# Peptides against a protein of PDB entry 6RGO: the designs that were tried, part 171

Target 1, 392 residues: chain A of PDB entry 6RGO
Amino acid sequence: MALKLLGFNQDATCFSVISSNKGVTIYNCDPFGKCFELEKSTSNDEELDFLVEMLFSTSLIAVVDKTIGASKRKKLKIVNTKRKATICELTFPHEIMDVIMNRKIICVVLKSDQIFVYDISCMKLLRTIDVRGEKLKSTSKFRNSEAVGDIGVRVSLSTDNNSILCYSSYSKSDKENAPLNDIVVFDALKCIQINVLPAVHQSNIVCIACSPDGMLMATASEKGTIIRVFKTIDTENDEPILVNEFRRGSRPSRISEMKFNHDNTLLACVGESDTIHIFALPVTTTEADANEDDTLQQSSHSLSSSINGLQYISKGLANRFGKIIVSKIPTQSQQRHVAYIKIPENAKYRIGFPKDTTNTIHICGEDGNYLVYSIPRNEVGPCTLVKSNTFD

## One batch from the design tools (peptide; made by RFdiffusion4, then SolubleMPNN)

Design b2_p13_5_s1 (from b2_p13_5, 5 letters changed)
Fold by OpenDDE base, seed 1:
Structure b2_p13_5_s1 (fold): chain B 392 residues (1-392), chain A 13 residues (1-13)
Amino acid sequence: as target 1 above (392 residues)
Amino acid sequence: DKLEILRELLEEA
């Protein structure tokens, strides 16, 4: 049967899949098993497509039927899985491209490059963000969205209550074909723009991950060779703070998903390549816990890779056209993965980090494999398979 | 109320 992965929930306790014959199925990770099924409403041999966002391990899901020909591609359903009942429905002027949620908000991304921000507790609209609207004052040409089906506004939301929303925006260049290579950081609760990171890549951003606490974000372009990690809120001399630049590979390959673990120590990425990459982040010691004098001289040979604290003051080289370009970190200072997982070629995988085990990663494949891996701490190498299950 | 059911599910999160 053809499977299509929808992904893990925020804490990797569940994942969702589309089965061509059954519709949407949600699996529990531990104990492994089916916890919800949404039956196919149509007898047609049409390829099923859905968006399903689950609120942690709760009975709350957001569902969009994206099946081709379906009149429902503009309709968001909020569903109680335990009751198998629709709580509410919202209809949008355009096709829904993405839905993200936490305990406070739902964000709905439309094909019009609009983001609708809702208070989840009452489904009240807080803000409409028009990502094109800042640009549309000059050029009325709707990009004929036919040919570039895969380049749209990307979003990521913090899983905490701070509700930091990161989204891709169009660069201020007067060129009709300006890339989606800016990032806006937005407080989704207060409905205020916090920060703007201009030209974080040379090409369109295709993947964004926000950290659970909203303090970090990772970005990747359509090239998928470099991942950049920035601070979301903090700036240095009104310039964006680049925390890390990771090298996924030398060959272009699309990154489909990135995730931080729950303590911001790891960043994982997956995509069209045969390899899931896991990168280590520097532990930001918040100054608070410096007081416990615990003299345990455990010779943690921290592989202090000498992160020479080159505060790369990304002196945004304002080119002669006033474009701030995030200075490329020298290729020699680009960090590699600390761990990896080999996956079958052409198999689409999704990733999740469980909350309780910071060195564990959950993965699931369109090949019907659900796999749990242990991440090595003290060595660069492959992850170790801990558990495996199959699903249909 | 449907919104009450929504709030109950949000408290489970």
Scores: peptide ipSAE 0.465, ipTM 0.946, DockQ to the pose 0.805
Fold by OpenDDE base, seed 2:
Structure b2_p13_5_s1 (fold): chain B 392 residues (1-392), chain A 13 residues (1-13)
Amino acid sequence: as target 1 above (392 residues)
Amino acid sequence: DKLEILRELLEEA
């Protein structure tokens, strides 16, 4: 049977899959088992396509049926899984490309490069973000998204109540083919733009991850060779702060998903390659807790790997056009993974970090495997398989 | 109310 992965919820307690015969199934991770099933609306042998976003471990899901008819692809259903009932339905002017939520906000991304921001508590529209801006409304050339691959606006939302929304935006170049290589940081509750990170990659951004607290953001381009981590809110001399630059590989390979763990110490990435990569983030000791004298010698054997945090002050050579080019961290200072998982080349995988175990990663595959791995702390190497389950 | 049902589910989150 063809499985299609929808992904994990925010805390990796559940994951969602499409089965060609059954429709949408939600699995609980621990104890492992089916917790919800959404039957297909039609007996037709049509390839099932859905968007499903789950609110943590709750009975609240957002569902878009993308399988049948142009009208359904524009409809968001908010469903109570416990009652098997639709709470509300919203209809959009264009096809829904993505849905993301937390306890406060739902964001709906349209094929028109619009982001609709809703207060989840009342389903009131707070903001419509037009990523193309007013000037590009006149060029009715919908990039036939059929011919130009899956290049659209990418979004990520913090899982906390601060509701930091990061999205890809078009660079301010007079070129008709401006890349989606800028990032906007947006307070989704206050509806205020906080920051703009210009030209964070040379090509279109295809993957974004926000940290759970909204303080960090990871970005990857179509090349998927380099991952950049930035501060979202903080700036230094009105310039974006580049915290890390990671090398996934030398060969181009698309990254489909990235996730931070709950304490911002790890970043995982998955995509079209045979390898999930896990990177360590340097813990910024905030100097604030220096005053309480409590001599608990927690011998945190600091992995004093001499990550000389070369604060490469990006002397942004302001090129003649005033664009801050994020200075390339020298290729020699690009950090590699600290851990990895080998996966089948032909199976798409999704990743999630559980809240209570910062050194554990959950993965699920279109091969029908749900796997729990332990991440090594003190060595660079493979993750250890701790638990495995199968689903159909 | 549909919004009351939505609030009940958000209190579970």
Scores: peptide ipSAE 0.445, ipTM 0.944, DockQ to the pose 0.825
Fold by OpenDDE base, seed 5:
Structure b2_p13_5_s1 (fold): chain B 392 residues (1-392), chain A 13 residues (1-13)
Amino acid sequence: as target 1 above (392 residues)
Amino acid sequence: DKLEILRELLEEA
């Protein structure tokens, strides 16, 4: 059967798939099994396409039917899975490209490069962010949306209550073809812009991940060779703080998804490559709690590869054109993965980090495999398969 | 109320 993966929920307790014959199925990870099915509304042999965003392990889902006709692609349904009932339906002026949520906020991304921010508790519109409108203030020509099928606004939302929204924006350049290579950091609750990271890549940003706490953000461009990790809120001398620069590979390959684990110690990435890469982040010891005496000698010999904190104060080379270019970390100083998973070539996979086990990763494939891996702590190497299940 | 059902589900989150 043709499967299409929709992905894991925020805590990797569930994942969603499209089955060509059934519609949407949600699987529980542990115990493994079907927990919800959304039947296809139409008997036609049309290729099914859906957006499904689940609120953690709750009975709340957001659903967009992208299969049939321009009208359904503009409709967001909020569904109670336990009652099998539509709570509300919202209609948008343009096709829905993405939906993301947490306990406070729903963000709806449109093909118009608009982001609609809602208070989830009442479905009240808090803000419309017009990413093109900010570009139009700088550039008179609407790109007719027809020719640039794959390059749209990318978003990520913190899973905590702080509701930090990171989105890709057009660089402020007099060039008619400005790339989507700026990042805006937005407080979705207060509806305020809190930071702007200019020109974080040379090409369009195609993948963004926010940390669960909203303090970190990972970005990848169309090249997918370099992943950059920034602080979202903090700045140094009004400049963005680059925390890490990771090298996924030497060959260009699109990254489809990135995720942080729940304690911000790991970043995973997946895409068109035969390899899921897992990178270690430096543990930000908050200096504050060093005072309490509790002698619990859990000798977790973290292989502190003491990569001496070369604070690469990225002296932003203000190129002669006033563009803050994030200084490239020297290629020799680019960190590699600490762990990896080999996946079948051309198989689309999705990734999730469970909350309770920071050294475990969940993956699922369009090949019908749900796999749980243990991440090695004290060595660079392959992850160990712990559990395997199949789904149809 | 539909919004009451929505609030009940958000308390489970």
Scores: peptide ipSAE 0.456, ipTM 0.945, DockQ to the pose 0.809
Fold by OpenDDE base, seed 3:
Structure b2_p13_5_s1 (fold): chain B 392 residues (1-392), chain A 13 residues (1-13)
Amino acid sequence: as target 1 above (392 residues)
Amino acid sequence: DKLEILRELLEEA
């Protein structure tokens, strides 16, 4: 049977799948089992396509039926899974491309490159972000809708109550074909733009992850060879906004998903390659509780690869020439993964980090495997399989 | 009300 993965919820306690025969099924991770099923609305052998976003372990889901007709693709349903009832329905002017939520905010991404930001508690529209409208002040030419291939606005939302929204935006270049290679950082609650990161890649951004606390973000381009990690907020201390640059591989391969763990110590990525990569982030030791005592000479080989090559462009010139955030970091300073998981070729996988176990990763595949891996702490190597289940 | 049901579900989160 053809399975299509929708992904994990925010805390990786549940995952959602489309089964061609059944419709949408939500699985609980522990104890493993079906917790909800949404029957298909049609008897036809049509390829099922849905968006489903679940709010943590709650009975609240957002659903978009993309299977049939342009009208259904514009409708968002908020559903109570326990009552099997639609709470509300919203209709948009354009097809829904993505839906993301936390306890405070729901964001709806349209094919028009618009982001609708709602207060989830009352379904009130807080903001419409027009990612094209910031560009259209320069060039009136509607790109014919046909040539907008798999390149659209990407979004990620913090899972906390701070509700930091990161989205891809068009570069300010006068070129008709400006890439989606800028990032905007937005406070979704206050509806304020916090930061703009210009030209974070040379090509379109295809994947974004926000940390659970909204303090970090990760980006990958169409090439998927380099992942960059940025601070979302400029710190007063003249610290570089670019915190890490990771090399996934030397060969181009699309990254479909990235996730931070709950303590911002790990970043995982998955995509078209046979390998899930896990990268270690430097722990920002807040210097607070360095109490004096224990001289345990743990030779922590600080993998402080001396990022010697960051030319500090002085504050004064940054206002006229857009902040060159991405200096050409020498290819030698790019960190590799600390851990990996091998996955079957041609199987799409999704990833999630559970809250209670920062060194554990949940994965699920279109092959019908749900797998729990332990991440090695002190060595570079493969993850260890801890638990496996199958689903249909 | 539908909004009351929505609030009850958000308190479970």
Scores: peptide ipSAE 0.454, ipTM 0.945, DockQ to the pose 0.804

Design b2_p13_5_s2 (from b2_p13_5, 4 letters changed)
Fold by OpenDDE base, seed 3:
Structure b2_p13_5_s2 (fold): chain B 392 residues (1-392), chain A 13 residues (1-13)
Amino acid sequence: as target 1 above (392 residues)
Amino acid sequence: DKIEELRKLLEEA
């Protein structure tokens, strides 16, 4: 049967799949098994397409039927899985491209490059973000949407209650073909823009991940060769907003998903390549815990890779000239993966980090494999398979 | 109430 992966929930306790014959199935990871099924509403041999966002281990899901020809591609359903009942339905002016949620916020991304931000507790609209802005509405003839590939507004939301929303935005270039290479950081609760990162890549951003706490964001472009990690908030200290630059590979390959682990020590990426890459993040010791006098002279060999060569153009000049010259980080300072998983060629995989085991990664494939890997701590190398299950 | 059902589901999170 053709399986299509929808992905893991926020804590990797469940994952969702589309089965061509059954519709949507949600699997529990531990104990492994089916926990919910949404039956196919139509007997037609149409390729099923859905968005399903699950809120952690709860019985709350957001569902969009994206099946071609379905009049439902503009409808968001909030469903109670225990009752198999629709709690509410929202209809949008345009096709829904993405849905993300946490305990506070649900964000709906439309094909119109609009983001609708809702208070999940009452489904009240808090904000409509128009990523094109008012000026671009006049000149953008709707590019015939068939040939413009999968380039749209990308979003990621922190899984915590701070509800930091990161989204891709169009550069201010007067060019009719401005790339989606800016990032906006938005407080979804306060409905305020807190930061703007201009020109973080040379081409469109196709993947964004926010850390669980909303303090970090990872980005990848269409090339997928470089992953950049940024602080979401400007610290008052002259600390760099760009904290890491990782090299996934030398060959271009699309990254479909990135995730941080729950303690911000690891970043995983998956996509069209035969390899899941896992990168180590420097632990930003928040100086707050430095007051406990415990004289453990653990010689943390700070891999202070002397990033001496980053000419920081001061914060004041970057805002004035609209070019954060992401100074070409010398190719020498690009970190490689610390761990990897080999996956079958042409198999689409999704990734998740469980909350309680920061050195464990969950993966699932359209090949019907659910796999749990241990990530090596003290060596660069392959992850070790710990558990495997199959699904259909 | 549908909103009360929604709130109860959010308390499970």
Scores: peptide ipSAE 0.590, ipTM 0.964, DockQ to the pose 0.804
Fold by OpenDDE base, seed 5:
Structure b2_p13_5_s2 (fold): chain B 392 residues (1-392), chain A 13 residues (1-13)
Amino acid sequence: as target 1 above (392 residues)
Amino acid sequence: DKIEELRKLLEEA
């Protein structure tokens, strides 16, 4: 059967798939099994396409049917899975491209490059963000939808209650073809722009991940060779703080998904390559005041690879056009993965980090494999397969 | 009430 992966929920306790014959199925990870099924409303052999966002392990899902006709693609349903009932339905002026949520906020991304931000507790609209802004309304011939395939506004939302929204934005260049290479950091609760990271890549941003706490953000461009990690809120001399620059590979390859683990110690990426890469982040030891008490010798053999904190204060090379270009970390100082998983070539995979086990990663494939891997702590190498299940 | 149903589901999160 043709499977299409929708992905893991926020805590990787569940994942969602589209089955060509059945519709949407949600699987529980532990114990492994079907927990919900949304039956196909139509008997037609049409290729099924859905958006499904699940709120953690709750009975709350957001659903968009993208299969049938322009009207359904504009319709968001909030569904109680336990009752199999639609709680509310919203209709948008344009096709829905993405839906993200946490306990406080639901964001709906439209093909018009608009982000609708709702208070999830009452489904009240808090803000409409127009990423194109007023200046681009006049010159936007709607890029004929055929030639501008997968380039749209990308979003990521913190899974905590702070509800930090990161989204890609058009650079303020007077060029008709400005790239989506700026990032805006937005407090979705207060509806305030917190930060703007200009020109974080040279080309369009195609993947964004926010940390669970909203304090870090990872970005990848269409090239997918370099991943950059920034602080979201903190700035140094009004400049963006680049925390890490990771090299996925030397060859261009699209990154489809990135995720942080729950303690911000790991960043995983997956995409068109045969390899899931896992990168280590520096542990920000908050200098908690070491008051003198108990010598419990937990020999955490931290492999202190003393990556001397070259605070590359990225002196933004203001190019001749006054654009802050995030200074590239020298190629020699670009960190590689600390762990990896080999996946079948051309298989689409999704990734998730469980909350309770920071050194475990969940993956699922359109090949019908759900796999749990252990991540090595003290060596660079392959992840170890711990559990496997199949689904259809 | 549909909003009351929504609030109850959010309390499960």
Scores: peptide ipSAE 0.586, ipTM 0.964, DockQ to the pose 0.815
Fold by OpenDDE base, seed 1:
Structure b2_p13_5_s2 (fold): chain B 392 residues (1-392), chain A 13 residues (1-13)
Amino acid sequence: as target 1 above (392 residues)
Amino acid sequence: DKIEELRKLLEEA
């Protein structure tokens, strides 16, 4: 059967798939098994498409029927999975492109490059963000949305209650074809813009991940060769703080998903390549636990690669032509993966980090494999397969 | 109430 992956929930306890014959199925990871099924409403041989966001391990899901020809592509449903009942429905002026949520906030991304931010507890609209609206004062030409497949506003939301929203925005270049290469950091609860990171890549941002605590974000462009990790809130001399630059590869390949683990020590990425890459992040020592327990000089050769703080002095030398020269960070500062998983070519995979085991990753494939891997701590190498299951 | 059902599901998270 053709499977389409929807992804893992926030804590990787469940994942969602579309089965061509059944509709949406949610699987529990441990014990492995089906926990919910949403039946196909139509007998037509149309390719099913859905958005399904699950709130952790709860019975709350957000559902959008995106099936081609469906009149429902503008309708968000909040569903109780235990009751198989719709709690509420929202209808939008444009097609829904993405839905993200946590315990406080639900964000709905439209094809119009609008983000609707709701208080999930009452479904009250808090803010409409118009990502085009800052640009529309100059050029009335709707980008004919037909030809530019797959490039739209990307979003990520912190899984904590701080509800830090990161989204891609258009650069301030007067050019009709400004790329979606800025990142805006937004407090979704207070409805305040916290930070703007200009031109974090040279091309459109196609993937964003926010850390669970909202303190970090990872970005990848349509090239997918470099992943950048920034602080979300903190700035140095009003400039964005680049924490890491990772090299996924030398050949262009789209990144479809990135995730931080729950303690911000690892970043995983997956996409069109035969490899899931896992990168190590520097442990931000919060100053707190400088308790003097002097004794155990266990020489953990922490490969403290002295990341000499390359102050990304983005001296935005606005060259006379308004090109923000993204200063090429020296290729020597680009870190490689610490671990990897080989996946079948042309198989789409999704990733999740379980909360209880920071060195474990869950993956699932459109090949019908659900796999649990252990991540090596002290060596660069392949992850070890711990558990496997199959689904249909 | 549908909002009360929603709130209860959010408390399970």
Scores: peptide ipSAE 0.593, ipTM 0.965, DockQ to the pose 0.803
Fold by OpenDDE base, seed 2:
Structure b2_p13_5_s2 (fold): chain B 392 residues (1-392), chain A 13 residues (1-13)
Amino acid sequence: as target 1 above (392 residues)
Amino acid sequence: DKIEELRKLLEEA
């Protein structure tokens, strides 16, 4: 049977899949089993396509039927899975490309490069962001969606209540084919733009991940060779702070998903390659105010692996056009993965980090495997398989 | 009310 993966929820307690015969199935990770099924609305042999976003482990899902020929690709349904009932339905002017949510906000990305931001508690529209409207109205040429592949606005939302929205934007270059290589950081609750990171890659951004707390953001371009991690809110001398630059590989390969773990110590990436890569982030020791007293000499021999966090202050060569060029970290100082998982080349995988175990990763494949891996802490190497289940 | 049903599901989150 052809399986299509929809992904994990925010805390990796559930994942969703499309089965050609059954429709959408949601699996619980622990205990492993089916927790919800959405029946196929049509008897036709049409390839099923859906967006499903689940709110943590709740009975709340957002669903879009994207099946070809379905008049439903512009409709968002909010569904109570326990009642199998539609709570509300929204219709958009264009096809829905993505849906992301947390406890406060739901964001809907359209094929028109518009982002609709809603208060989830009442489904009130807070903001419409027109990512093209910041670019002069001139080039009304709808990119013929046939010839330019799956290049659209990418979004990521913090899973916390701060609701930090990161999205890709078009560079201010007068070129007709300006890349989607800028990032905007947006407070989705207050509806305020809080930061802009210009030209974070040379080509279009195809993957974005926000940290759970919204303090960090990871970006990858169409090349997928370099991942950059930035602070979202903080700036240094009005310039974006580059925290890390990771090398996924030497060969171009599209990254489909990235995720931070819940404590911002790890970043995982998956895509068209045979390898899931896991990178270590430097622990920013918040100087907790050293109130004096309790000298408990816990001799934790923290093996300070001297990750020389080369604060490459991007001496932004302000090129003559005022564009901050993120200085390339020298190829020799680019950090590699600390851990990896080998996956079949022919199977798409999705990733999730559970909340309770910062050194565990959940993965699921279109091959019907749900796998739990332990991430090594002290050594660079393969992850260890802890649990496996199969689904159909 | 549909909004009251939505609020109850958000309290489970």
Scores: peptide ipSAE 0.582, ipTM 0.964, DockQ to the pose 0.820

